# Ledger of designs, part 183: peptides against a protein of PDB entry 4KTY

Target 1, 266 residues: chain A of PDB entry 4KTY
Amino acid sequence: YVLNDIGVIFYGEVNDIKTRSWSYGQFEDGILDTCLYVMDRAQMDLSGRGNPIKVSRVGSAMVNAKDDEGVLVGSWDNIYAYGVPPSAWTGSVDILLEYRSSENPVRYGQCWVFAGVFNTFLRCLGIPARIVTNYFSAHDNDANLQMDIFLEEDGNVNSKLTKDSVWNYHCWNEAWMTRPDLPVGFGGWQAVDSTPQENSDGMYRCGPASVQAIKHGHVCFQFDAPFVFAEVNSDLIYITAKKDGTHVVENVDATHIGKLIVTKQI

## One batch from the design tools (peptide; made by RFdiffusion4, then SolubleMPNN)

Design b2_p25_6_s2 (from b2_p25_6, 10 letters changed)
Fold by OpenDDE base, seed 1:
Structure b2_p25_6_s2 (fold): chain B 266 residues (1-266), chain A 25 residues (1-25)
Amino acid sequence: as target 1 above (266 residues)
Amino acid sequence: MEPKVTEKTSENTGKKYPYLENPEP
């Protein structure tokens, strides 16, 4: 079976879905060598390199530059003076080859760039993978499985108290593997994310989290299932701070987050 | 390098929430 080396990434809004092409190039010269180099930089032992659970978790850490001098530096402030703007990339090959030649993190990436490069990494190492786009994607910062939105009496968000946020869309990856470390039925597609969002056991990484486990509300299974669950299924809890210092829950919205999850079939 | 948090009004509730916008690739 030959995996596609060109893909489609979904973006935009839920009512105006857009697509762009992305060249994965997992069969291009130097790409396999670069993927092996990434695992070498992670100091991954040879015995672990045959385990898709370990490989995907290491990949989620190493595709971002945080903690470990990984592949891509993220930037979202529209200031890209020391590198390439995220939107200028058209595929993974140039990024990975630059990383291999310079031995320094490549600037810059955002979610679809991270997902594109991570997809190449997984496919190059023989792990079936696809990019997933979630519209109205929650970022739960305090790991309580809900979006806590604190409002002032005038209806504006209290930015000091509110730590959670919602993306218009977010891209991550699903990787296909068995999960002998989980109960029967929770293998198959696993959510993994290389966009640096939250710390997981000391590093900016995410997954593999069983998609089936998340769908059935089993957030206790490794790795990072609570965070991924929150991205797709968090309730929005609107809390108003009153003048008397009391907090009142004024609204709960269970339908806002994760309205549409889109992926292209492999 | 961090994303700028803005506010958006929910069509469901009419309440404001912290909003991040990824650009077009």
Scores: peptide ipSAE 0.565, ipTM 0.941, DockQ to the pose 0.857
Fold by OpenDDE base, seed 2:
Structure b2_p25_6_s2 (fold): chain B 266 residues (1-266), chain A 25 residues (1-25)
Amino acid sequence: as target 1 above (266 residues)
Amino acid sequence: MEPKVTEKTSENTGKKYPYLENPEP
């Protein structure tokens, strides 16, 4: 989890799982220094840099450029004229070195790029980490642990009322650490995500959220457990807006989200 | 630069839902 400098990222569809290689390069020249620089840019106190809870949370914020001029600018519109297309990256090294050299956010990333760079960051700092891919990954926009899908009477999605959405797949990270801030048994793997999705207490960051807590429905445990829970386990609530202004729940699908969560063991 | 929300039909329910697609890396 720390020593392997080449990884595999899962993507595609649940019925057509695909993989790509990613070079983490945590031992390459300048990479550790860049990770330290990232923490410097975050103005992270030296005392906190030894705490994997703080480090992973800061990392989740700083690997994306939002809020703090972090490492990567996300783009999903297939217009990458002012940078490198996300698919062109083969590893973390070039991204991190460019960030260190330019001292400006690097363009562009998508979920696997964020996850790849974040994995390098964690591993460089001695935190065991892996990339996780969730197929049919929910994006809960209003933190109610469910996907509220508002439909018109004709069956089309009401885009004005519907704020939630589902990714075909999404990649994030799990980091191994103790959680003395949580009850006994909720250490181990913690979900952390650097892809900018939702604001968490003023910043685009996510985690660390205890995988064990999420697995057992303990969404009250810090950090961002409700959001991560929703990504993997939210129900789809289909609500039809009637012409008379009434809303009717027509269907609840508890099997759509999080159909498969895949990670490499090493 | 934000992802474009599209619609997809659920195989489970036959109903449409807001859908985002990450490309192949």
Scores: peptide ipSAE 0.569, ipTM 0.942, DockQ to the pose 0.849
Fold by OpenDDE base, seed 3:
Structure b2_p25_6_s2 (fold): chain B 266 residues (1-266), chain A 25 residues (1-25)
Amino acid sequence: as target 1 above (266 residues)
Amino acid sequence: MEPKVTEKTSENTGKKYPYLENPEP
């Protein structure tokens, strides 16, 4: 995981899985320096830089530009007037080197770009890491572990009441580390995500969340386990808003979210 | 900058849900 400088990212639909290559380039000139610079910009103390828990959490914050002028600006509106369209990137190196040179956030990224750059960051710092793609990935806005879908009586989504949404696919990272801050057995792969989705204790960051904890429903374990759990395992709760102001749960779908999670084994 | 939320009909329930589509990278 640390030695591979080229990877594969899964995308598309659950019924039409596709792959693309991504150059991580963690050994290329200037990349390690840039990763150290990222931690410097985060004002991370030297003692914390040896802790993969702290490093991965800081990385999840700093790979996105929100809050801290980190590496990448996200954009999803198909208008990329002041930068590079997310689909034009082929690897992490150009992005990281641009960030180091300009000292300003690089435009633009989407989930696979964030995941690609974050994977480079982790691997460059000696943390085994891989990209994970989740098909039908839920975005739980209030971390209540379910997708609350409010429908009008005509069956259309009430956009004012409905805050949650479902991605066709979403990419994030898993990083390998021990978790001495958790009970025994919850080390190993940890979900971390640099795509700015939700605020976590004051910053747009996510993880590390123990994959084992998530798998066994231990959502109380730090960090951001409820959000990650919801991404892969939330029920869709269809609620009809009646004209009289009452809400009626009409359907619960426990099979829609997280139908397939894909990652490379090596 | 923010993604556009659309509606998609669930194959499981036949009900509509808020849907976001990431493009092909």
Scores: peptide ipSAE 0.569, ipTM 0.941, DockQ to the pose 0.855
Fold by OpenDDE base, seed 4:
Structure b2_p25_6_s2 (fold): chain B 266 residues (1-266), chain A 25 residues (1-25)
Amino acid sequence: as target 1 above (266 residues)
Amino acid sequence: MEPKVTEKTSENTGKKYPYLENPEP
């Protein structure tokens, strides 16, 4: 989880799983220096740099450009006029070196690019890390642990009543660390996500969230466990907004979200 | 630069839901 410099990223659909290679390049010249530079840009104190909890959380924030002029600008509008299309990247090295050289956010990334770069960052700093792909990944916008779907009486989605949505797939990272800040047993793999999805205590970041805690429904543990839980386990709540202004739950689907979570076994 | 939310019909429920699609890498 640290030594492999080439990885596989899963994407596509649950019934048509696809893979692509990604070069992490954590041992390439200038990459470690860039990772240190990232932490410098984050104004991370030296004492924190030895703490994988702090490092992964800072990395989660800094791999995306939001809030802090971090590494990658996310774009999902299929224009990409002022940079490199996310699909054109083949690895982390060029991105990180460009960031270090330009000292400006690199354009553009999407989830697998964020995950790839973040994986390099973690591995460079000696944190075992892997990319995880979740198919039918929920984006819970209001931290209620469910995917609220408001339907008009005609069955169309009312996008004004909620910002919740489902991704066909989403990639994030798991980082291996002890969690002395959590109860015993919740160390190990921690979900961390550098794709800017939701604000977490003032920044677009996510994690580290204990995978074990999430698996057992312990969403009260820092950091961002409710969000990660919702990504993989939220029920789809179909709510019909009636003309009279009443809301009626018409259906609850507990099987839609997180149908498959895959990662390369190392 | 945000993703466009579309609608997809659930195979489970036959109901529509807000859907985002990441492209092929």
Scores: peptide ipSAE 0.577, ipTM 0.944, DockQ to the pose 0.844

Design b2_p25_6_s3 (from b2_p25_6, 11 letters changed)
Fold by OpenDDE base, seed 3:
Structure b2_p25_6_s3 (fold): chain B 266 residues (1-266), chain A 25 residues (1-25)
Amino acid sequence: as target 1 above (266 residues)
Amino acid sequence: MEPKVTLKKSENTGKNYPFLENPEP
């Protein structure tokens, strides 16, 4: 995981799984220096830089530009003025070198770009890491572990009340580390995500969340386990908002979210 | 900046939900 400088990213649909190559380039000239620079910009103390929990959490925040002028600006509106369209990137090297040179956030990224750059960052710092793709990936905005879909009395979605959404696919990272801050058995792969989705304790970051904890429903463990759990396991809850202000659950779909999670095996 | 939210019909419920589509990388 640390030694491979070329990877594969899964995307598309559950019934039409596709792959693309991504050059991580963690051994290319200037990349390690840039990763150290990222930690410097985060004002990370030297003692913390040896802790993969702290490093992965800081990296999750700093690979996105929100809050801290980090590496990548996200854009999803198909208008990429003043930058490079997310689909034009082929690897992490150009992005990281541009960030180091300009000292300004690089435009633009989407989930696989964030995941690609974050994978380079982790591997460059000696943390085993891989990209994970989740199909039908839920975005829970209030950490209640469910997708709340509010319906009008006519059955149409109330877009004002409904804030949760589902991605066709979403890419994030898993990083391998011990978790001495958690009970025994919850080390190993940790979900971390640099795509700016939700605020976690004041910053757009996600993880490390124990994959084992999530698989066993232990969402109380730091960091951001409820959010990651919801991405892969939330129920779709259809709620009719009545004119009298009451809410009625009309339907529950427990099989739609997280139908397939794919990662490259070495 | 923000993704366009569309509606997709669940095959399980027949009801619509907010759906976001990431493009091909």
Scores: peptide ipSAE 0.571, ipTM 0.943, DockQ to the pose 0.893
Fold by OpenDDE base, seed 4:
Structure b2_p25_6_s3 (fold): chain B 266 residues (1-266), chain A 25 residues (1-25)
Amino acid sequence: as target 1 above (266 residues)
Amino acid sequence: MEPKVTLKKSENTGKNYPFLENPEP
């Protein structure tokens, strides 16, 4: 989880799992310097740089360009006119070196690119890390632990009321660390995500969220456990918005989200 | 730069939900 410089990223669909290679390159020239530079750009205190909780949280924020001119600009509109299409990247090295040299956010990333770069960042700093792919990954917009799908009386989705959405797949990272800030037993793998999805206490970042805590429904544990929980375990709640303004739960689908979570075992 | 939300039909419920697609890497 630290020494492997080449990884596999899972993508596609639950019924058609696909893989691609990703070169992490955490040992390549200039990569460690770039990771330190990232922490410098984040104005991270030296005392915090040895704390994987702080490092992973800062990395989560800084691997995306939002808020802080971090490493990668996300784009999902299939128009990548001012940079490199996300699919063209094959590893983290070129991205990180470009960031270091230009001192400007690199264009463009999507979830696997964010996860790849973030994985390099974590591994480079000695934090065991892996990429995780979740199929049918929920994006909970209001941190209510469910996917609220508002329907009109005719059964059509009310797009104005429905803010939540589901990704076909989403990639994030798990980082291995102790969690002295949590109750005993909630160390180990921590979900961290640098893809800019939701604001977490003023910044687009996510985690570290204890995987064990999430698995046991302890969503009150810092950081961003509700969001990560929703990504993997939210129910689809179909709510009919009636003309009289009342909301009626018409259906609950507890099996749709997080159908498969895949990661490399080593 | 935001992803385009589409509608996908759930096989479980037969109802549509907002769906986002990440491309192939």
Scores: peptide ipSAE 0.563, ipTM 0.941, DockQ to the pose 0.881
Fold by OpenDDE base, seed 2:
Order: sequence, then structure tokens, then C-alpha cells
Structure b2_p25_6_s3 (fold): chain B 266 residues (1-266), chain A 25 residues (1-25)
Amino acid sequence: as target 1 above (266 residues)
Amino acid sequence: MEPKVTLKKSENTGKNYPFLENPEP
């Protein structure tokens, strides 16, 4: 998980799983220096740089450009005229070296690009890390662990009220570390995500969230466990908004989200 | 630069929900 400089990223559909290679290049010239530079830009204290909890959380924030002029600008509108299309990247090296050279955010990334660069960052700093792909990945923007789908009386989605959404797939990272800040048994793999999705205590970042905690429904454990839990376990709650303002739950789908979570085994 | 929200029908409920598609990398 640290020594492998080429990886595989899963994507596609749950019924048509696809893979692509990604070059992490954590041993390439200038990459470690760039990872240190990222932490410098984050103004991390030297004492914190040895703590994988702090490093992974800062990395989650800094791999995206939001808030802090971090590494990658996300774009999902298929307009990439002012940079490189996300699909054109083949690895982390060019992105990180461009960031180090220009000292400006690199355009553009999407989830697998964020995950690829973040994986390089983690591995470069000696944190065992892997990319995880979740199919039918929920985006809960109300932190209520549900996908609230508001319907009109005619059954159509009320797009004004419905804020939550589902990705066909989403990629994030898992980082291996002890969690002395959590109860015994919740160390090991921690979900961390650098794709800017939700604000976490003032910044677009996510994790580290204990995979064991998520698996056992312990969403009260820091960091961002409710959001990560929702990504993999949210129920689709169909709520009809009546003309009189009454909301009625019409349907619940407890099996749609998080149909498959895939990662490469060593 | 935000993703375009579309609608997908749930196989379980037959109802639509907001859906986002990441492209092939």
C-alpha cells in the first residue's frame, strides 16, 4: 500500500465494473518535496506532520483547491478550456509537479483524479493508502443520514426541495492508521476524501472516518462519519410535499445506495 | 463547474431521484 507506485481505479457501473491504471509516482523526483510543500501551504506545524490523523485531514482539504488554493480544481461540466480534462490525466506526478512549479491550483480534477493525487500524497508520506470506489454513492447535504427525495403530488421530483443526490460511482481513499482519539477497535482503515463535496467544520474536507465505525453504525465518531455513512448506507426517502405544506413519506428504498464498494487487495 | 443533476429511476421503487454521473476516466 505504500510501495506500489502504479494502481488500479475502479469505475463504471455496478453491473459493468471497469478499471483504469493510475501512476501514483510517489518515488519520482520532486514528488516528496511537493507533498511537503502542500503541508507548508496548509501551514501545518512540524509537530503535526508526524500525525497521520492530522496529515490525512489536511491532505483531504489541500488536494482540492477550495478554501486554501490547494492542488486541484474540480470540474464536472465538461468544459475544460482553461486546463486539462480530468480524463486526460494518467497519474499524479504531472499534477503535483505543476502545482509545485506554478504554486497555483491545477485544472481539472474529478473524483478519481482527486483520489489518485491524494493516494500519492498519503503514500509519499508513509501512510498506507488505497483508493475505494463506491457504486451508487450518496451525497447527503443535510447531514441527516438519508437521501431525502421530495416529490410533487404528481410524483415528479421537486428539484427545489431535493438537495441530495446520488453518484453512479465515487472514488475516495482509505488510509491506515491508529486512532487513539477513538475507542479501541476503530483504528485501521480510515475513509478520507479530497473531492470537494461537503463543508466539514469550515472547509471542504472529509475524514479520517473509521471504516470500522461506519461499518458498525458509529456515526458519532470523528471525522465526518455521518457523511461517509450516508455515502454507503443512506436510505432513499421519498417524501411527497402536499399542496397544504404537509410532507408524507411515500416510499423508502434501503438497498439502492452503496451497492458495491471495491478496492484493490494486496 | 458543478455537476449536472439528472434524474434516474430506481429499480426498487420506480421513482426518480437526482443522479450524477462521473465519466469514464
Scores: peptide ipSAE 0.572, ipTM 0.942, DockQ to the pose 0.884
Fold by OpenDDE base, seed 1:
Structure b2_p25_6_s3 (fold): chain B 266 residues (1-266), chain A 25 residues (1-25)
Amino acid sequence: as target 1 above (266 residues)
Amino acid sequence: MEPKVTLKKSENTGKNYPFLENPEP
């Protein structure tokens, strides 16, 4: 089986789906060496490098620069003066080779750049992987499996009471592996995300979370299943903060989040 | 380096929620 070295990333809006090409380049000179170097920087023992669960979790942490001087620095404020704008990247090769050469985090990435580089990392190490795009992707910041929206009595949003938010789209990865640490039937595709969103047991990483477990509501299964579940299934909970200090649920929208999940076949 | 939060109106509820927009790649 030969994995594709060029892929397609979906973006845009649910009613106007767009695509761009991305060069993974997992077979290019120096890329395998760089992926091994990433695991060396993570201080990953040799025994763990044969375990796709450990490799994908380490990769999730190391493709972002937070905590561990990993590959990519994220930036979303339209200030890219000290690096390359996220939209200027066309593939993973230049990013990974720059990281290996400079031994410093590369600037800058956003979700599709993180997903592109992470896809290269996984494929290079023999883990089948694909990029997934979720439209209306929730970011649950307080791990309560819902999207909390606080309203003042006048109907204005109070953004100080929650950090929950919704992305127009978000890209992450699915990696194919067995899950002997989970019950039978929860192997196969595992959600993993290298975009730094939330802290997971001490560092910015996400997954592997069983896609089958999430589909069946088994959010108690490691790793980060509640967060990934919330990205695709959160209800919007509109809570009005009354002048007397009470909170009242005014509306629940169970259909807004995760309207479409798109991926290309490997 | 953090994204700017904006408001988007839900078509289902007609109410606003905190919204982030990723750019075109």
Scores: peptide ipSAE 0.555, ipTM 0.940, DockQ to the pose 0.867

Design b2_p25_6_s4 (from b2_p25_6, 9 letters changed)
Fold by OpenDDE base, seed 1:
Structure b2_p25_6_s4 (fold): chain B 266 residues (1-266), chain A 25 residues (1-25)
Amino acid sequence: as target 1 above (266 residues)
Amino acid sequence: MEPKVTLKTSENTGYKYPYLENPEP
């Protein structure tokens, strides 16, 4: 069985689904060496490198540059003067080889670039992996499993009261592994995300979170299950902030977030 | 009448934010 080194990433809107090709290049010269170098930079013990749980969690931290001078610097402000615009990348190989050569974070990435590079990392190390695109993806900033939308009495959105946000789409990865640290039945696909979104025990990382656990509402299972659950299943809570300081729930939408989740078979 | 809640997507960042609209006549 040979893993495909060329993939398709889904993006766009639910009513206008778009695709782009991505070259993973996990078999190209220097890529395995670079993946090992990434684990060396993370100071990962040799004994842990055979454990896909540890490897995927370290990978989720190291594919982004935050905290540890990892592979990619994220940018979402449309100012890319000091590097390559995220849309200009066509695959993982150039990014990983630049990182290995320069020994400095590569600029710049967004979610599909992070997911593409992370997919290469996982596959290169023998972990079956795929990219997942979630449309209407929630970013819960305060870990309450809700997407809070605050409204002024005049109906205007107050963006200062919460940092919760919704993406039209977001890309992350699923990695296949056993989870002996969880109850029976919660192995298989695990959500992992290298896009720096929230701090997890001191670092910008996410997962592995059991997809089966999330589907069954077991958000107490390690790692970062509440955050991943919120990405796909948050209720939109519309709250009016009154002049007297009281908050009133005006509306609840339980169907808007996670409207479509798309992945391609390996 | 309940206001129509819609989400506006940033073309540059992909960020989507909510806003209220009056229902279409």
Scores: peptide ipSAE 0.338, ipTM 0.788, DockQ to the pose 0.051
Fold by OpenDDE base, seed 4:
Structure b2_p25_6_s4 (fold): chain B 266 residues (1-266), chain A 25 residues (1-25)
Amino acid sequence: as target 1 above (266 residues)
Amino acid sequence: MEPKVTLKTSENTGYKYPYLENPEP
């Protein structure tokens, strides 16, 4: 999880799983220096740079450009006129070197690009890391651990009320570390995500969230466990918004989200 | 730069939900 410089990213649909290679290049010239530069740009305290919890959290924030002029600008509008289309990237090296050279955010990334670059960052700094793909990945925007789908009385989705959404797939990272800040047993793999999805205490970042904690429903543990939990295990709650303003739960689908979570085993 | 939200029909319930698609990398 540290030495392998070429990875596999899973994508596509749950019924049509696809893979692509990604070159992490954590050992290539200039990459370590760039990772250090990233932490410098984050104004990360030197003492914190030895703490994988802090490093992964800072990395989560800094791999995306939001808030802090981090590495990658996300774009999902299929208009990439001022940069490189996300699909054109084949690895992390060019992105990181461009960032270091230009000292400006690199355009553009989407989830697998963020995950790829973040994986390089983590591995480069000696943190075991892997990319995880979640199919039917929920995006809970209000941290209530469920996908609230509001319906009109006619059964159509009320787009004004419905803020949550589901990705066909989403890629993030898991980083291996001890969690002395959590109860015993919640170390190991930690979910971290550099794709800018939700604000976490003032910045677009996510994690580290204990995978073990999430698996056992301990969403109260830092960081961002509720969000990650929702990504993989939220119920779809279909709520009819009545004309009188009342809400009625019409249906609950507990099997739709997180149908498959895939990562390369090493 | 925001993703386009579409509606997908659930095979489980027949209801629609907001759906986002990441492209092929």
Scores: peptide ipSAE 0.570, ipTM 0.939, DockQ to the pose 0.869
Fold by OpenDDE base, seed 3:
Structure b2_p25_6_s4 (fold): chain B 266 residues (1-266), chain A 25 residues (1-25)
Amino acid sequence: as target 1 above (266 residues)
Amino acid sequence: MEPKVTLKTSENTGYKYPYLENPEP
């Protein structure tokens, strides 16, 4: 998890799983320096840099450009006029070196690019890390642990009221660490995500969220466990918004989200 | 910058939901 400098990222759909290679390059010249520079830009004190909880949380914020002029600018509009299309990247090295030299956010990334760069960051700093792909990944906008799909009385989706959505696939990271801030047994793999999805205590960041905690429904444990739980386990709640302002639950789909979670085994 | 939201029909229920598609890397 630390020594491998080439990885595999899973993508596609649950019924058509595909893979691509990604060069992490954590041992290449300038990469460690860049990772340290990222922590410098985050104004992370020296004492915190030895704590994988703090490092992974800062990393999740800094790998995206939001809030703090971090590494990557996300874009999903298929118009990438001022940078490199996300699909053109083949590894983390060029992105990190560009960030270090320009001192400006690099354009552009999507989930696998964020995950790839974040994986390099974690591994470079000695934190065991892997990329995880979740198929039918929910994006819960209000952290209520469910996907609220509002319907008009005619059964059509009310796009104005419906803020939640489902990705065909989403990539994030798991980082291995102890969690002395949590009860015994909730160390090990921690979900962390640098793709800017939701604001967490003032910044676009996510995790570390204990995989064991999420697996057992302990969503009260820091950090961002409700969001990560929803990504992999939320129910689709179809709600009819009546003209009188009342809401009626029309349907519940408890099997649609998080059908498959895949990671490379080392 | 933001992804295009489409509507996908659930094979489980027949209802439609907001769906985002990440491209192939």
Scores: peptide ipSAE 0.559, ipTM 0.937, DockQ to the pose 0.879
Fold by OpenDDE base, seed 2:
Structure b2_p25_6_s4 (fold): chain B 266 residues (1-266), chain A 25 residues (1-25)
Amino acid sequence: as target 1 above (266 residues)
Amino acid sequence: MEPKVTLKTSENTGYKYPYLENPEP
């Protein structure tokens, strides 16, 4: 979890699981210095740098460029004229070194790139970490723990009202740590995500959210447990918006989201 | 730079939902 400098990232579809290698390079020259620089850019107090809860939360914010001129700019529109296409990256080292040298966000990343760089960051700082891939990963944008799909009376999706969406797959990280801020039993693996998805108390960050808490439905536990829970366990709620302004639940699909969560136990 | 939202038909229900597709790395 810490010593492996090459990893495997799962992607593709639930019925066609694919893998690619990713070089974390946490032991390469300049990488530790860059990780420290990232925390410096975050203006993280020295006292907090030994706390994996704080470090992972700061990392989740700083690996993305939003809010704080962090490491990676996300792009999903297949237009990468001002940088490197996300698929061209093979590891974290070049990204981190470019960030350190340029002192500007690196273009571009998508979920596996964010997860790869974040994994390097965590491992470099001695936090056991792994990449997790969730197939049919929900994006709940209003924190109500469900996917609200609004339909017109004709059954078509009302794209104006429907804000939630589902990814074919999404990659994030799990970091191993104790959680003295939570009840006993909710330490261990914590979900953290550096892909900019939702604002968490003023910043695009996510976690650490206790995996055990999420598994047991304890969504009130910090941080961002509702969002992570929704990613893996949201019901699809199909709501017909009637012309008279009333909303009627037409269908509920409780089996669509989070069909498979894959991680390599190394 | 935002992901393009498409509609996917659920095999479970036959309804469509907003769908985002991450590319192959």
Scores: peptide ipSAE 0.570, ipTM 0.938, DockQ to the pose 0.861

